Peptides against a protein of PDB entry 4N3Y. Designs and how they scored, part 45

Target 1, 83 residues: chain A of PDB entry 4N3Y
Amino acid sequence: ETRDQVKKLQLMLRQANDQLEKTMKDKQELEDFIKQSSEDSSHQISALVLRAQASEILLEELQQGLSQAKRDVQEQMAVLMQS

## One batch from the design tools (peptide; made by RFdiffusion4, then SolubleMPNN)

Design b2_p14_2_s3 (from b2_p14_2, 6 letters changed)
Fold by OpenDDE base, seed 3:
Structure b2_p14_2_s3 (fold): chain B 83 residues (1-83), chain C 83 residues (1-83), chain A 14 residues (1-14)
Amino acid sequence: as target 1 above (83 residues)
Amino acid sequence: as target 1 above (83 residues)
Amino acid sequence: SLRQELEQFSRILE
C-alpha cells in the first residue's frame, strides 16, 4: 500500500538525516583534534628545543672549565716536581 | 701546600667531568625525544587525516542518499494525492 | 669523539 510505503520512506529519511548529522559531528571533532594535536606537539617540541639549547651552552662552558682545570693541574704538578 | 692544591684540583676536575657526561646524556635524550615525538605526532595526524577523508566520502554519499530519498517521498506523496 | 675523550679522562682521574 502506497501510504505504508510513504511512511517507510519518511522513517528512512529521518534515519539517514540522523546518520548524516552524526557523521558531520564526528568529522568536525576529528579535524579539531588534528589541529589541537599539531599545536600541542609544536609547542612541546619548541620547549624541548630550548632545553636542548640550554644544555648545549652548559656543555660548552663545562668543556672550557675542564680544559682550564686540566691546565691548572698540570701547572701545579710541575711546581711539585721542581720543589 | 701545593700537594693539597693538586688534590683539590683533581677532585674538581673529576666533578666537572661527571657533570659534563651527565649533561651530554641529558642533551642526547632530549634530542631523541624531540625526534621521536615529531615522528609519532606526524604518523598519528596522518592517520586522522585519512579518517577525516573517509568521513568526507561518507558525508557526500549520505547527502546524495538524502536527496534521493526526499525525491522518492515526494513522488509517492503525489501518487497518493491523485489516487 | 667527545664521549671517547671524556671516557679517557674518567679513567685517568680514577
Scores: peptide ipSAE 0.046, ipTM 0.494, DockQ to the pose 0.008
Fold by OpenDDE base, seed 5:
Structure b2_p14_2_s3 (fold): chain B 83 residues (1-83), chain C 83 residues (1-83), chain A 14 residues (1-14)
Amino acid sequence: as target 1 above (83 residues)
Amino acid sequence: as target 1 above (83 residues)
Amino acid sequence: SLRQELEQFSRILE
């Protein structure tokens, strides 16, 4: 009876160990996925932020150019009116 | 002593089960983290993409405005030269 | 570590 109990417990322990190993492997795969996904997302977001910032700078330049162009037109019109 | 072996195996089995439970909990936490992180990243990227697209539209409008302003100036200069 | 503990358990079960 005790001998049978020992054998049963040994089997149960092996099964538990197998499950533990499998679960540890799954956990490792998830960690690797998180790491890669986080890096990819970070790079993508950074690229988009830089692009947005570059666009903002260009927008400011174009706004200034447009304003200057309008001023130039107004000045020329003033010259025409006074001449 | 078979009886002692049974007791030892029972202890080892309990320890293995405890480790398994802990590992399963850790795995669940990682899965939850991945889910939340993925959702957050997706939303953030989408927001940045929309912002970038809006900026692109504005840039096109400003470029057109600048081009028109330049044309207007040139036309006024032409009028001045011919008058 | 858990991995080390698992390895130890595996050795005991071998």
Scores: peptide ipSAE 0.068, ipTM 0.399, DockQ to the pose 0.005
Fold by OpenDDE base, seed 2:
Structure b2_p14_2_s3 (fold): chain B 83 residues (1-83), chain C 83 residues (1-83), chain A 14 residues (1-14)
Amino acid sequence: as target 1 above (83 residues)
Amino acid sequence: as target 1 above (83 residues)
Amino acid sequence: SLRQELEQFSRILE
């Protein structure tokens, strides 16, 4: 009967609307998660890059120190040989 | 005494070298960590993007279904009014 | 927005 069909269609419409709302919410949550996750990773990576750069600076300083120490040892040995 | 000074410098040289080696190792570990972390995040984000896109497709389908259902209800009500 | 439209539509269907 037509009236019953209308009622059925109204129910289907409500169901479709509910699913649409749910899907919209789910999609938004995923997008928000992606955004947040990427930002978190970006910040962490940036911090780690800074640490790596600090290590690089220390490395360079140590290399220079090592070279200087080597030269100092050589110089002192030369003096010793002359004594 | 000069000989003692030389021995001291030799020790300092060895210590500096040890620290240099350690620092090089630490730096490499940080770089490797950054690389691995970024790759992991990239893969996860890519997967989530695909999920979001799937939700978008479903959303579009539901929207079309909702519109059709609305039209169907309207049509059936019109028929009912003529009966 | 679509969310707003859906909200309105939901009310109509209540």
Scores: peptide ipSAE 0.048, ipTM 0.498, DockQ to the pose 0.008
Fold by OpenDDE base, seed 4:
Structure b2_p14_2_s3 (fold): chain B 83 residues (1-83), chain C 83 residues (1-83), chain A 14 residues (1-14)
Amino acid sequence: as target 1 above (83 residues)
Amino acid sequence: as target 1 above (83 residues)
Amino acid sequence: SLRQELEQFSRILE
């Protein structure tokens, strides 16, 4: 029966279309997730880099302070030794 | 009292050194975290990209199947119309 | 787009 065959194929086509639509949605969601994840990571890393830079500045200041303090102590000791 | 000044400066120097050491440790930990986070994200994104590629292949197959099914239905309908 | 093509398929099946 040709009519029956046509109807069967129409049903199969609809089922395939439904599956295709579902798969398209799944793929889109996955791609959206990847994009969002990448953006979030980029932002987070940038923020952390800035924090590391702040620490770098502090370290430099502390190093300079330590060097100066050492010099000051040495100078004071020299005065003490001469007295 | 010069002696008192020297001792005070020595204490200050020790305190500054302790703070410097702590800050160095904190900076190192932050950099390690950034590195690890970046690597983890890279691996995760790569895995998700592969999953998306698998979906792409499936979608292509489904599209081809749908096109073929459509052609089959049209052919069957033509036969039906001629009968 | 693929989405547009899918919509066309849906119309054919209606």
Scores: peptide ipSAE 0.049, ipTM 0.496, DockQ to the pose 0.009

Design b2_p14_2_s4 (from b2_p14_2, 7 letters changed)
Fold by OpenDDE base, seed 2:
Structure b2_p14_2_s4 (fold): chain B 83 residues (1-83), chain C 83 residues (1-83), chain A 14 residues (1-14)
Amino acid sequence: as target 1 above (83 residues)
Amino acid sequence: as target 1 above (83 residues)
Amino acid sequence: SLREELSQFSNILN
């Protein structure tokens, strides 16, 4: 019966539309997640880069301190040799 | 006593050197972590992008299906009107 | 590089 066929197709149309709307929503959520995740990762990396740079500064200071300490020992040894 | 001063400075020198080596190691580990984390994030994002693209294809197919279903209903209605 | 210089420095002192 043609009327039954029409009713069936109307149901299929409604179901297809529902699925389309659901999938559109899911796609949007996924894109939003990707964007947010990328930004979060970028910020985390930036923070870690700053920490690495701080460590580099510390290393330079420690190197200078080590060099000075060596010179101080040498100087004190010279003084000791004089006594 | 000068000898005591020398011994103190020698200890300071050793401690400074130990700290320098430790900090160098920590810096290297941090750089390695940053590199690895960036690569991991990139791979994860790539996977999610592929999923998003798959969803886009599905949406296009569903849209076409919806349009076809609508046309089918219209055609069946025309048939019904003829009877 | 700084890392190379520090490594050399450490090797000399150790």
Scores: peptide ipSAE 0.037, ipTM 0.468, DockQ to the pose 0.011
Fold by OpenDDE base, seed 4:
Formats: sequence, C-alpha cells, structure tokens
Structure b2_p14_2_s4 (fold): chain B 83 residues (1-83), chain C 83 residues (1-83), chain A 14 residues (1-14)
Amino acid sequence: as target 1 above (83 residues)
Amino acid sequence: as target 1 above (83 residues)
Amino acid sequence: SLREELSQFSNILN
C-alpha cells in the first residue's frame, strides 16, 4: 500500500538524517583536532626555539671564557719561563 | 707558586671545554628534536586533512540522498492524498 | 657559523 511505502520512506529519511548529523559531528571534531594539534605544535616549537637560543648564548659565553682562559694560561706560562 | 696557578688554569680550561662540548651536543639534540617534531606534525596534519576531505564528500552524498528521499516521500504522499 | 666556529675551537683544544 502507498501508505506503507510512505512510512518506510519516512523512516529511511530519518535514518539518513541521523547519519548525516553524526557525520557532521565527526567532521567537526576532526577539524577541531587538527586546529588544536597545530596550535599545540606551534607553541611547543616556539618554546624549544627559545631554549635553543638560550643555549646559543651560553655557547658564546663559554667560548669567550675559554678564549680568555687560554690567554691567561699563556701569560702565566710566559712568566714562568722568565723565572 | 706560578706553576701551580698554571696547572689550575689548565684544569679550568679543560673543564670549560668539556662543558662547551656538552652544551653543543645538547643544542644539536634540541634542534634535531624540533626538526623531527615539526615534520611529524606536518605529516599527521596532512593525513587528517585528507580524512576531513573524505568526510566532506560523504556529507555531500548524504545530503543529496536525503534531498532525494524527501522528494520521493512528498510525491508518494501526493498520490496518497489523491486516493 | 657559530656552530662551525665552536666545533673548530673545540677541536683545537682537544
């Protein structure tokens, strides 16, 4: 009967709509995840870059210290040789 | 004695050099980590983007199906009302 | 670069 066919199609429509809504939700969740993941990575990388820069400064300081120490040793050795 | 001072400075120089080498290693490890982390994130994001695109296609198909189903129901109901 | 300079410096000291 036509009535039965209509009822069946109405059910199918509802089922399809439910599936659509679920898929929309899933897509949104995925997009949110991508956004959050990207932002988190960006922040982490930025922090690590700053840490690397701090290490760079330390390296420069150590290099300077080493150079000075070497000079000091050389000077002291010169004095020693003169004695 | 001058000799003792020289020996002390030589030790300090060695210690400073060791620290410098360690710091260089640490910096390199950090840079490597940043590089790897960034690449991993990039690949993961790309994969997720493709997944999102697939979901988009599915959504479009479902929408089309829903629209058609709705039309079918409406047509059948029209027939029913004519009886 | 600084890295290269440091490497060379370290090599000289070692």
Scores: peptide ipSAE 0.040, ipTM 0.470, DockQ to the pose 0.010
Fold by OpenDDE base, seed 3:
Structure b2_p14_2_s4 (fold): chain B 83 residues (1-83), chain C 83 residues (1-83), chain A 14 residues (1-14)
Amino acid sequence: as target 1 above (83 residues)
Amino acid sequence: as target 1 above (83 residues)
Amino acid sequence: SLREELSQFSNILN
């Protein structure tokens, strides 16, 4: 009968509404996660870039020191050979 | 004596070289990690964006269905009230 | 290059 059909449709409507609400929530959570994930990654990458830059500075210092040490060894070897 | 000094300097040179090599490796690893991390995040975010878009489509479909269901209920209620 | 220089040093010192 019509009454039963109406009740069925009302149930379907409630179910659809519940699903719609859930889907809206899920979508929002995904969007929030996307934003958060991107920001977290950006911060982490920035920190790692700074570490890499610090290593670059150390590399340059070590390179200079190594060059000087080489020169010092050569000088001392020359002295040794002449003595 | 000079010979001892030279040997000491040679040791220092070896140590400096080892550290320099290690630092170069570390820097490269960090750079690789930065690249990989960024790419992984980008891929993950892209996947999540697609999921969000799918949810958007579903939302629109459900919204349309909900509107239709509402209209159907209203129509059936009208029939019921008139019978 | 630095890598080349290091390689040379490594070969000489090690």
Scores: peptide ipSAE 0.042, ipTM 0.472, DockQ to the pose 0.009
Fold by OpenDDE base, seed 5:
Formats: structure tokens, C-alpha cells, sequence
Structure b2_p14_2_s4 (fold): chain B 83 residues (1-83), chain C 83 residues (1-83), chain A 14 residues (1-14)
């Protein structure tokens, strides 16, 4: 009986160890995934921020262009009115 | 000629304004996308971190169980050897 | 803000 009990416990120990090893592997994979995902997101966001900044510059240029165009129109209308 | 020039400039102004409005809209959409993407990533990462923490707890429990099992086996082997 | 200013400018032009 005791011998049987020991063998049973040894089996249980092996099974538990197998589960532990599997879980350790799974955890490591999860951590690696999180790390990679975070890095990817960071890079993507950085790129998008740069695009937004470029758009901001373009908007400023367009504003200036529109302002100048308005002034030009006003000037030429004044000339026309004096004709 | 002057009249034609004024009309031309007015058209250019309208076209420029249309482009400005479009660009403003595009920028807003980009910013909204960045915001939403960031929030989604944050939520996902948080969830994954919690999962990792749960796995850590499980690993600790398994380690303890394995240690106990080892002790149990050793004890019973001692009994067997004394038989 | 720049965005608000641009919006106002656009509204004036329209």
C-alpha cells in the first residue's frame, strides 16, 4: 500500500511539474506579446503624430495663402470700382 | 481685364477655402483616430497585464503544491524504507 | 487655439 501511495504521489508530482512548465511558458509568451504590442503601438502613434504635425503646417500655409488671396481680391476690386 | 482678374481670384479663393476645410476635417479625423487607437491599446494592455498577474499567482500556487508534494513523497518513502 | 481660429476663418469665408 505504501509503495502504491508513493508511486501515486510521484505521478502527481510529475503531472504538476508538467503543468508548471507549461504555465511558465505561456506566461513568457504573454509577456513577450505585450512587449511587442506596446512597441508596435508606440511606433505607430509616433508616425501618426508626425503626420498630424505635417497637416498643421499645411493648414498654416493655407491660411496665409487665403489671407493673401483675400487681400488681392480686395485690391483689384477697388481698382475696378474706380474704373 | 480687371473684372476677369477679380473673378479669377474669387474662384481661387473659393477653391483654396474648400481645400482648407477638407484638410481641417482630415486632421480632425486623424486626431480622433489617434485618440481612439491609444485608448483601445491602453485597455487591451491593461487586460493582458491582469492576465499575466493571474498567471503569476497560479505559478506561485503550483510551486507551493509541488514543494508539498515532494515533501509528502519523501515522507512516505521514509516510511516504506522502514518497513 | 489654432483649430478654432481656422474654423472661424473658414466660416467667415463661406
Amino acid sequence: as target 1 above (83 residues)
Amino acid sequence: as target 1 above (83 residues)
Amino acid sequence: SLREELSQFSNILN
Scores: peptide ipSAE 0.041, ipTM 0.469, DockQ to the pose 0.010; fails the geometry check

Design b2_p14_3_s2
Fold by OpenDDE base, seed 3:
Structure b2_p14_3_s2 (fold): chain B 83 residues (1-83), chain C 83 residues (1-83), chain A 14 residues (1-14)
Amino acid sequence: as target 1 above (83 residues)
Amino acid sequence: as target 1 above (83 residues)
Amino acid sequence: LREQLQQFLEQVRQ
């Protein structure tokens, strides 16, 4: 029956259009997500790199302090042994 | 008192060493985190890019299908009007 | 740097 065939095709057409619109929306959301994720990761990584660099400076300072403290202790022990 | 001074300096030396070791560990953990985070993000982004590309192909297919379906409906309606 | 720090720490422990 041609009339029923037309109605069937109209339904299929509507369904296809719905799928098309949904897929278009999904694609756009994925692109937005990728963009945002990349930017967020970039910022986070940059911040943590700077933190790591600060820690490196601290390590160098602590090393210097520790070396000096060791020398100071040795000096004081020498004085103690003289008494 | 020299003896007390030595003990104080020894304590400070131990504390400084503890801080140095902790900071070294923290720096390493940060570097590991940055590396892992970068790799994870890269993989995730790549996967989602491929998904977006697949969606684009689907969109094109759906568009073609929709156009054909529209033509089919028009043809069937023409037949219906002839009867 | 890390290797140098490890050597330093070992030296301090001696």
Scores: peptide ipSAE 0.087, ipTM 0.497, DockQ to the pose 0.009
Fold by OpenDDE base, seed 2:
Structure b2_p14_3_s2 (fold): chain B 83 residues (1-83), chain C 83 residues (1-83), chain A 14 residues (1-14)
Amino acid sequence: as target 1 above (83 residues)
Amino acid sequence: as target 1 above (83 residues)
Amino acid sequence: LREQLQQFLEQVRQ
């Protein structure tokens, strides 16, 4: 019966609409996740870059300190030899 | 005593060198971590982008399907009214 | 910088 066919198609239409709405929601959630993930990663990496830069500064300071310490030892050795 | 001063400075020199080496290692590990983290995040995001694209294709298909279903229902209703 | 520091350390060890 045509009546039953119409009712069936109306149901299919409702089901298709429900699936469409669900899929739209899922897509939006994925896009939001990608955005948030990117931002979080970016901030974390930036923080770690700053930490690496701090280490670089420390390395430079330690290098200079080592050079100075070496000179100090050599100077004291010279004094010792004179005594 | 100068001798003791020299020995103290030599110890300080060794300690400074040890710290320098340790700091260099730590810095390298941080750089490696940053690189790996960036790569992992990039790959994960790329995979999620592909998933989002698949959802977009499905949305387009569903939208067309809905339009067709609507037309089918309307056509069947017309037939029903004629009977 | 890393390479320079490595060379420096080697110099100190020498």
Scores: peptide ipSAE 0.087, ipTM 0.493, DockQ to the pose 0.010
Fold by OpenDDE base, seed 1:
Structure b2_p14_3_s2 (fold): chain B 83 residues (1-83), chain C 83 residues (1-83), chain A 14 residues (1-14)
Amino acid sequence: as target 1 above (83 residues)
Amino acid sequence: as target 1 above (83 residues)
Amino acid sequence: LREQLQQFLEQVRQ
């Protein structure tokens, strides 16, 4: 009978909507996760880039210091030879 | 009439299932995106970490080289003073 | 830069 058919379809509709709600919730959670993960990764990468850049600057400074020290010592040696 | 009610519910059920299918597809795409993005970020971060570590090692070596160079020059100066 | 610094370090060690 059509009455039984109506009841069956109503149940199926409720089940479909329940599943839809669950799936939508899962999708939303994944979107939130992607957003958070992207922000975290971006910040971490930026921090690592800055760290690498700082190290490179320090390397250049050390190189300059070593070159200057070498020149200073050579000058002192020259003075000793001339005395 | 119940006949019209049945037709209405059948339409609603079809619409709900269509939406469910679309939502499930979207969810799957997000899962795939998360997986790929996570792999890419992990590799990029690892590469940056290695780069930073290499720079740190080089800094230490430069410091050692500078110290050794200073000692060597001081020794040469001492020899000149003794001659 | 890293390669240049490595070469510089090698020169100092010689």
Scores: peptide ipSAE 0.032, ipTM 0.360, DockQ to the pose 0.150
Fold by OpenDDE base, seed 4:
Structure b2_p14_3_s2 (fold): chain B 83 residues (1-83), chain C 83 residues (1-83), chain A 14 residues (1-14)
Amino acid sequence: as target 1 above (83 residues)
Amino acid sequence: as target 1 above (83 residues)
Amino acid sequence: LREQLQQFLEQVRQ
């Protein structure tokens, strides 16, 4: 009968609403997760970039030191040869 | 003596070169790590975006279903009242 | 920079 149909539809409506709310929550959680994940990655990458830059500075210093050391060795060798 | 100084400087030069090579390797590893980390994050985020989009589609479907169900209930109630 | 450093290292080794 019509009354029974109405009751069935009302139940379906309630169930659909529950599913809608659940899906909305799930979507929000996914978006929050994406946001957090990218922020964390960004911070980590930034830190690693700084470390790489520090290594670059060290490399330049070592290069300069090696060049000077080589020159010093050559100079001392020349002095030795003349003595 | 001068000869001993030269030998010392040569050792220092070798040691400095070893450190330079090590630092170059470390820097390269950092850069590789950064690259891999961003690629992995990018892939994960892309997958999550797809999931979020699927949820969005489901939300829209549920919303439409709810609207229709509400209309159906109202219509059936009207019929019931007239019978 | 990396290429320059590699070239430098090669020069030092020679």
Scores: peptide ipSAE 0.091, ipTM 0.496, DockQ to the pose 0.010

Design b2_p14_3_s3
Fold by OpenDDE base, seed 4:
Order: C-alpha cells, then sequence, then structure tokens
Structure b2_p14_3_s3 (fold): chain B 83 residues (1-83), chain C 83 residues (1-83), chain A 14 residues (1-14)
C-alpha cells in the first residue's frame, strides 16, 4: 500500500539522517584528536630538543675543562721534574 | 706540595672525563627518544587519518542515500495524491 | 660535535 510505503521511507530517511549526524560527529572527533596529538607531540619534542641543546653546551664546557686540566697537569709535572 | 697537586689534577681529569661520557650518553638517549616519539606519533596519526577517511566515505554514501530516499518519498507522495 | 668529542676523548686518554 502506497501510504505505508511512504511512511516506511520517511522512517528510513530519519534513521539515515541520525546515522549521518553520528558519523559526522565521529569524524570531527578523530580530526580533533589528530590535531591535539600532533600539537602535544610537537611541544614535547621541542622541550626535549632544548634539553639536548643544554647537554651539548655542557659537553663543550666539559671538553674545555678537560683540556685545560690536562695542560695544568703537564705544567705541574714539568715543575716537579725541575725540582 | 707539587706532587700532591698533580695527583689531585689527575683525579679531577678522570672525574671530568666520566662526567663527559655520562653527558654524551644522556644526550644520545634524548635524541633517540625524540626520534622514536616522532615515528610513533607519525604512525598513529597516519592510522587515524585512514579512519577519518573511511568515515568521510561513509558520510558521502549516507548523504547520497538520504537524497535518494527523499526523492523516493516525494515520488510516492505524488502517486498517492493522484490516487 | 659527537665525532669531535670522541676524538677529544681519545686524545685525552693518550
Amino acid sequence: as target 1 above (83 residues)
Amino acid sequence: as target 1 above (83 residues)
Amino acid sequence: LREELEQFKEQVMQ
């Protein structure tokens, strides 16, 4: 019966619309998650890069200190030998 | 005493070298962590992008279904009115 | 820098 067919199709339309709305929401949530994850990772990586740079500076200072210490030892040894 | 000064400086040199080695190791670990974190994030984001794309395809299908259902309802209503 | 550091360490140990 045509009347019943119309009613059935109207129900199907409403159900499809509900599913569409749900899918749109799910897609948006995934996009938001990706964005947030990327930003969080970027910030964390930046912080770790800064820490690595600090370590690099410390390494350079230690190298300079070691070379100077070696020179100092050599000079003191020379003085000792002349005594 | 010069002899004792030399021994002290030699100890300081060894200690500085130990610290240098430790700092180098720490820096390397940080770099490795950054690399691994970036790769893991990249893989996860790629997977989520694929999911979002699947949702997008589903959305398009649902939209087409909705428009067709609407047209079908309209046609059936027209038939009913002509009865 | 890492290579230079390694070379430096070797020099110091000699």
Scores: peptide ipSAE 0.060, ipTM 0.490, DockQ to the pose 0.010
Fold by OpenDDE base, seed 3:
Structure b2_p14_3_s3 (fold): chain B 83 residues (1-83), chain C 83 residues (1-83), chain A 14 residues (1-14)
Amino acid sequence: as target 1 above (83 residues)
Amino acid sequence: as target 1 above (83 residues)
Amino acid sequence: LREELEQFKEQVMQ
């Protein structure tokens, strides 16, 4: 019966429209998420790279300090041996 | 007193060496973290991009479906008006 | 750098 068919099609149309709107929203959210995630990761990685570089500088300083300390210990040992 | 000085310097040397080793480990962990984080983010973003593309295809299909459904409803309404 | 530091550590511990 045509009246029933029309009502059925109207309902299907409304349901499809709802799904379309939902899908549009989902797509937009995914795009926003990708953008934000990329930016956040990039910033975090950059910060950690800088931290790693700072650690490298510290390592070099410690190396120099240890070398000097070793020499100082050796010198003091020599003094003790002479006494 | 020189003996005490030597012992003090030896302790300082050991402490500095411990710190050096710790810092080396920390640096390596940071480098590994950065590498892994970048790879994980890249893969996740790629997956979400593909998902977004799939949603775009669905949107186009839904749009076509809605257009056809609208035409079908209009045709059925015309039939009803003639009866 | 890491290799150099490892060599340094070995020298210090000798």
Scores: peptide ipSAE 0.056, ipTM 0.491, DockQ to the pose 0.009
Fold by OpenDDE base, seed 2:
Structure b2_p14_3_s3 (fold): chain B 83 residues (1-83), chain C 83 residues (1-83), chain A 14 residues (1-14)
Amino acid sequence: as target 1 above (83 residues)
Amino acid sequence: as target 1 above (83 residues)
Amino acid sequence: LREELEQFKEQVMQ
């Protein structure tokens, strides 16, 4: 009976619409999640980069200091040998 | 004493190097994590997009069917009234 | 950088 078919199609249409809306919401939520997660991680990585750069600078300073200290020891030994 | 200073600087240098290496590793691991996480989520989003598209097509088909069913009912009523 | 640091360590140990 056609009337029954119409009512069935109306139900199917409502169900399909609900599914579509739900799927679109789920997609949007996932995109938002990725965006937020990426931003948080990006900030953390940036902080770690800065820390690595600071460590690199420290290494350079220590290398310079160590080289100078080594030279100082050598100079002191030379003076001692002349005494 | 200069010799002691040299030894101290050597220790500091080793410590600084270890910290630098650790920091670089941590950074790389985080970048790898983001990359993997992003890829996984991207695939999931793509799947959801396809599902949403399928739902949209279904909606269009159901709407067309519903419109046709409605017209069929109207035509049947018209015939009935002429009897 | 890691390689440079290793080379420096070797230089200092000399």
Scores: peptide ipSAE 0.053, ipTM 0.460, DockQ to the pose 0.008
Fold by OpenDDE base, seed 1:
Structure b2_p14_3_s3 (fold): chain B 83 residues (1-83), chain C 83 residues (1-83), chain A 14 residues (1-14)
Amino acid sequence: as target 1 above (83 residues)
Amino acid sequence: as target 1 above (83 residues)
Amino acid sequence: LREELEQFKEQVMQ
């Protein structure tokens, strides 16, 4: 009868709404996770890039120091040979 | 009347199911996005870590080379002074 | 950069 159909549909509607709410909540959690993960990754990547760049600068400084040291000792050797 | 209530509930049920389907699809897309983004970030981070480590090793080698070069020229200078 | 640094290392040590 129509009365039983109404009750059945009301139950189905409640079930559908419950599932909808759960799914919406899950989606929201995923969105939050994506946002947080993206921020974390971005910061980590930036830090690694800075670290790599700092190492490169140090390498250049070492190269300059090595070149200068070589020139200095060569000059000293020349002075010794002329004495 | 009960008949009108049945029709109303059927409409509401269809609407709820449509929204549920859409939300489930959106959730699935987010899951796929998270998976892909995570893989991409992981690979990028690993590459940056390797690059940083390689730079550090190279710095150590340069330091060793500088120390050795310094010792070598000091020895040569000593030989010159004794000649 | 790595290759250039290695070449520099070899040059300066010679």
Scores: peptide ipSAE 0.021, ipTM 0.360, DockQ to the pose 0.163

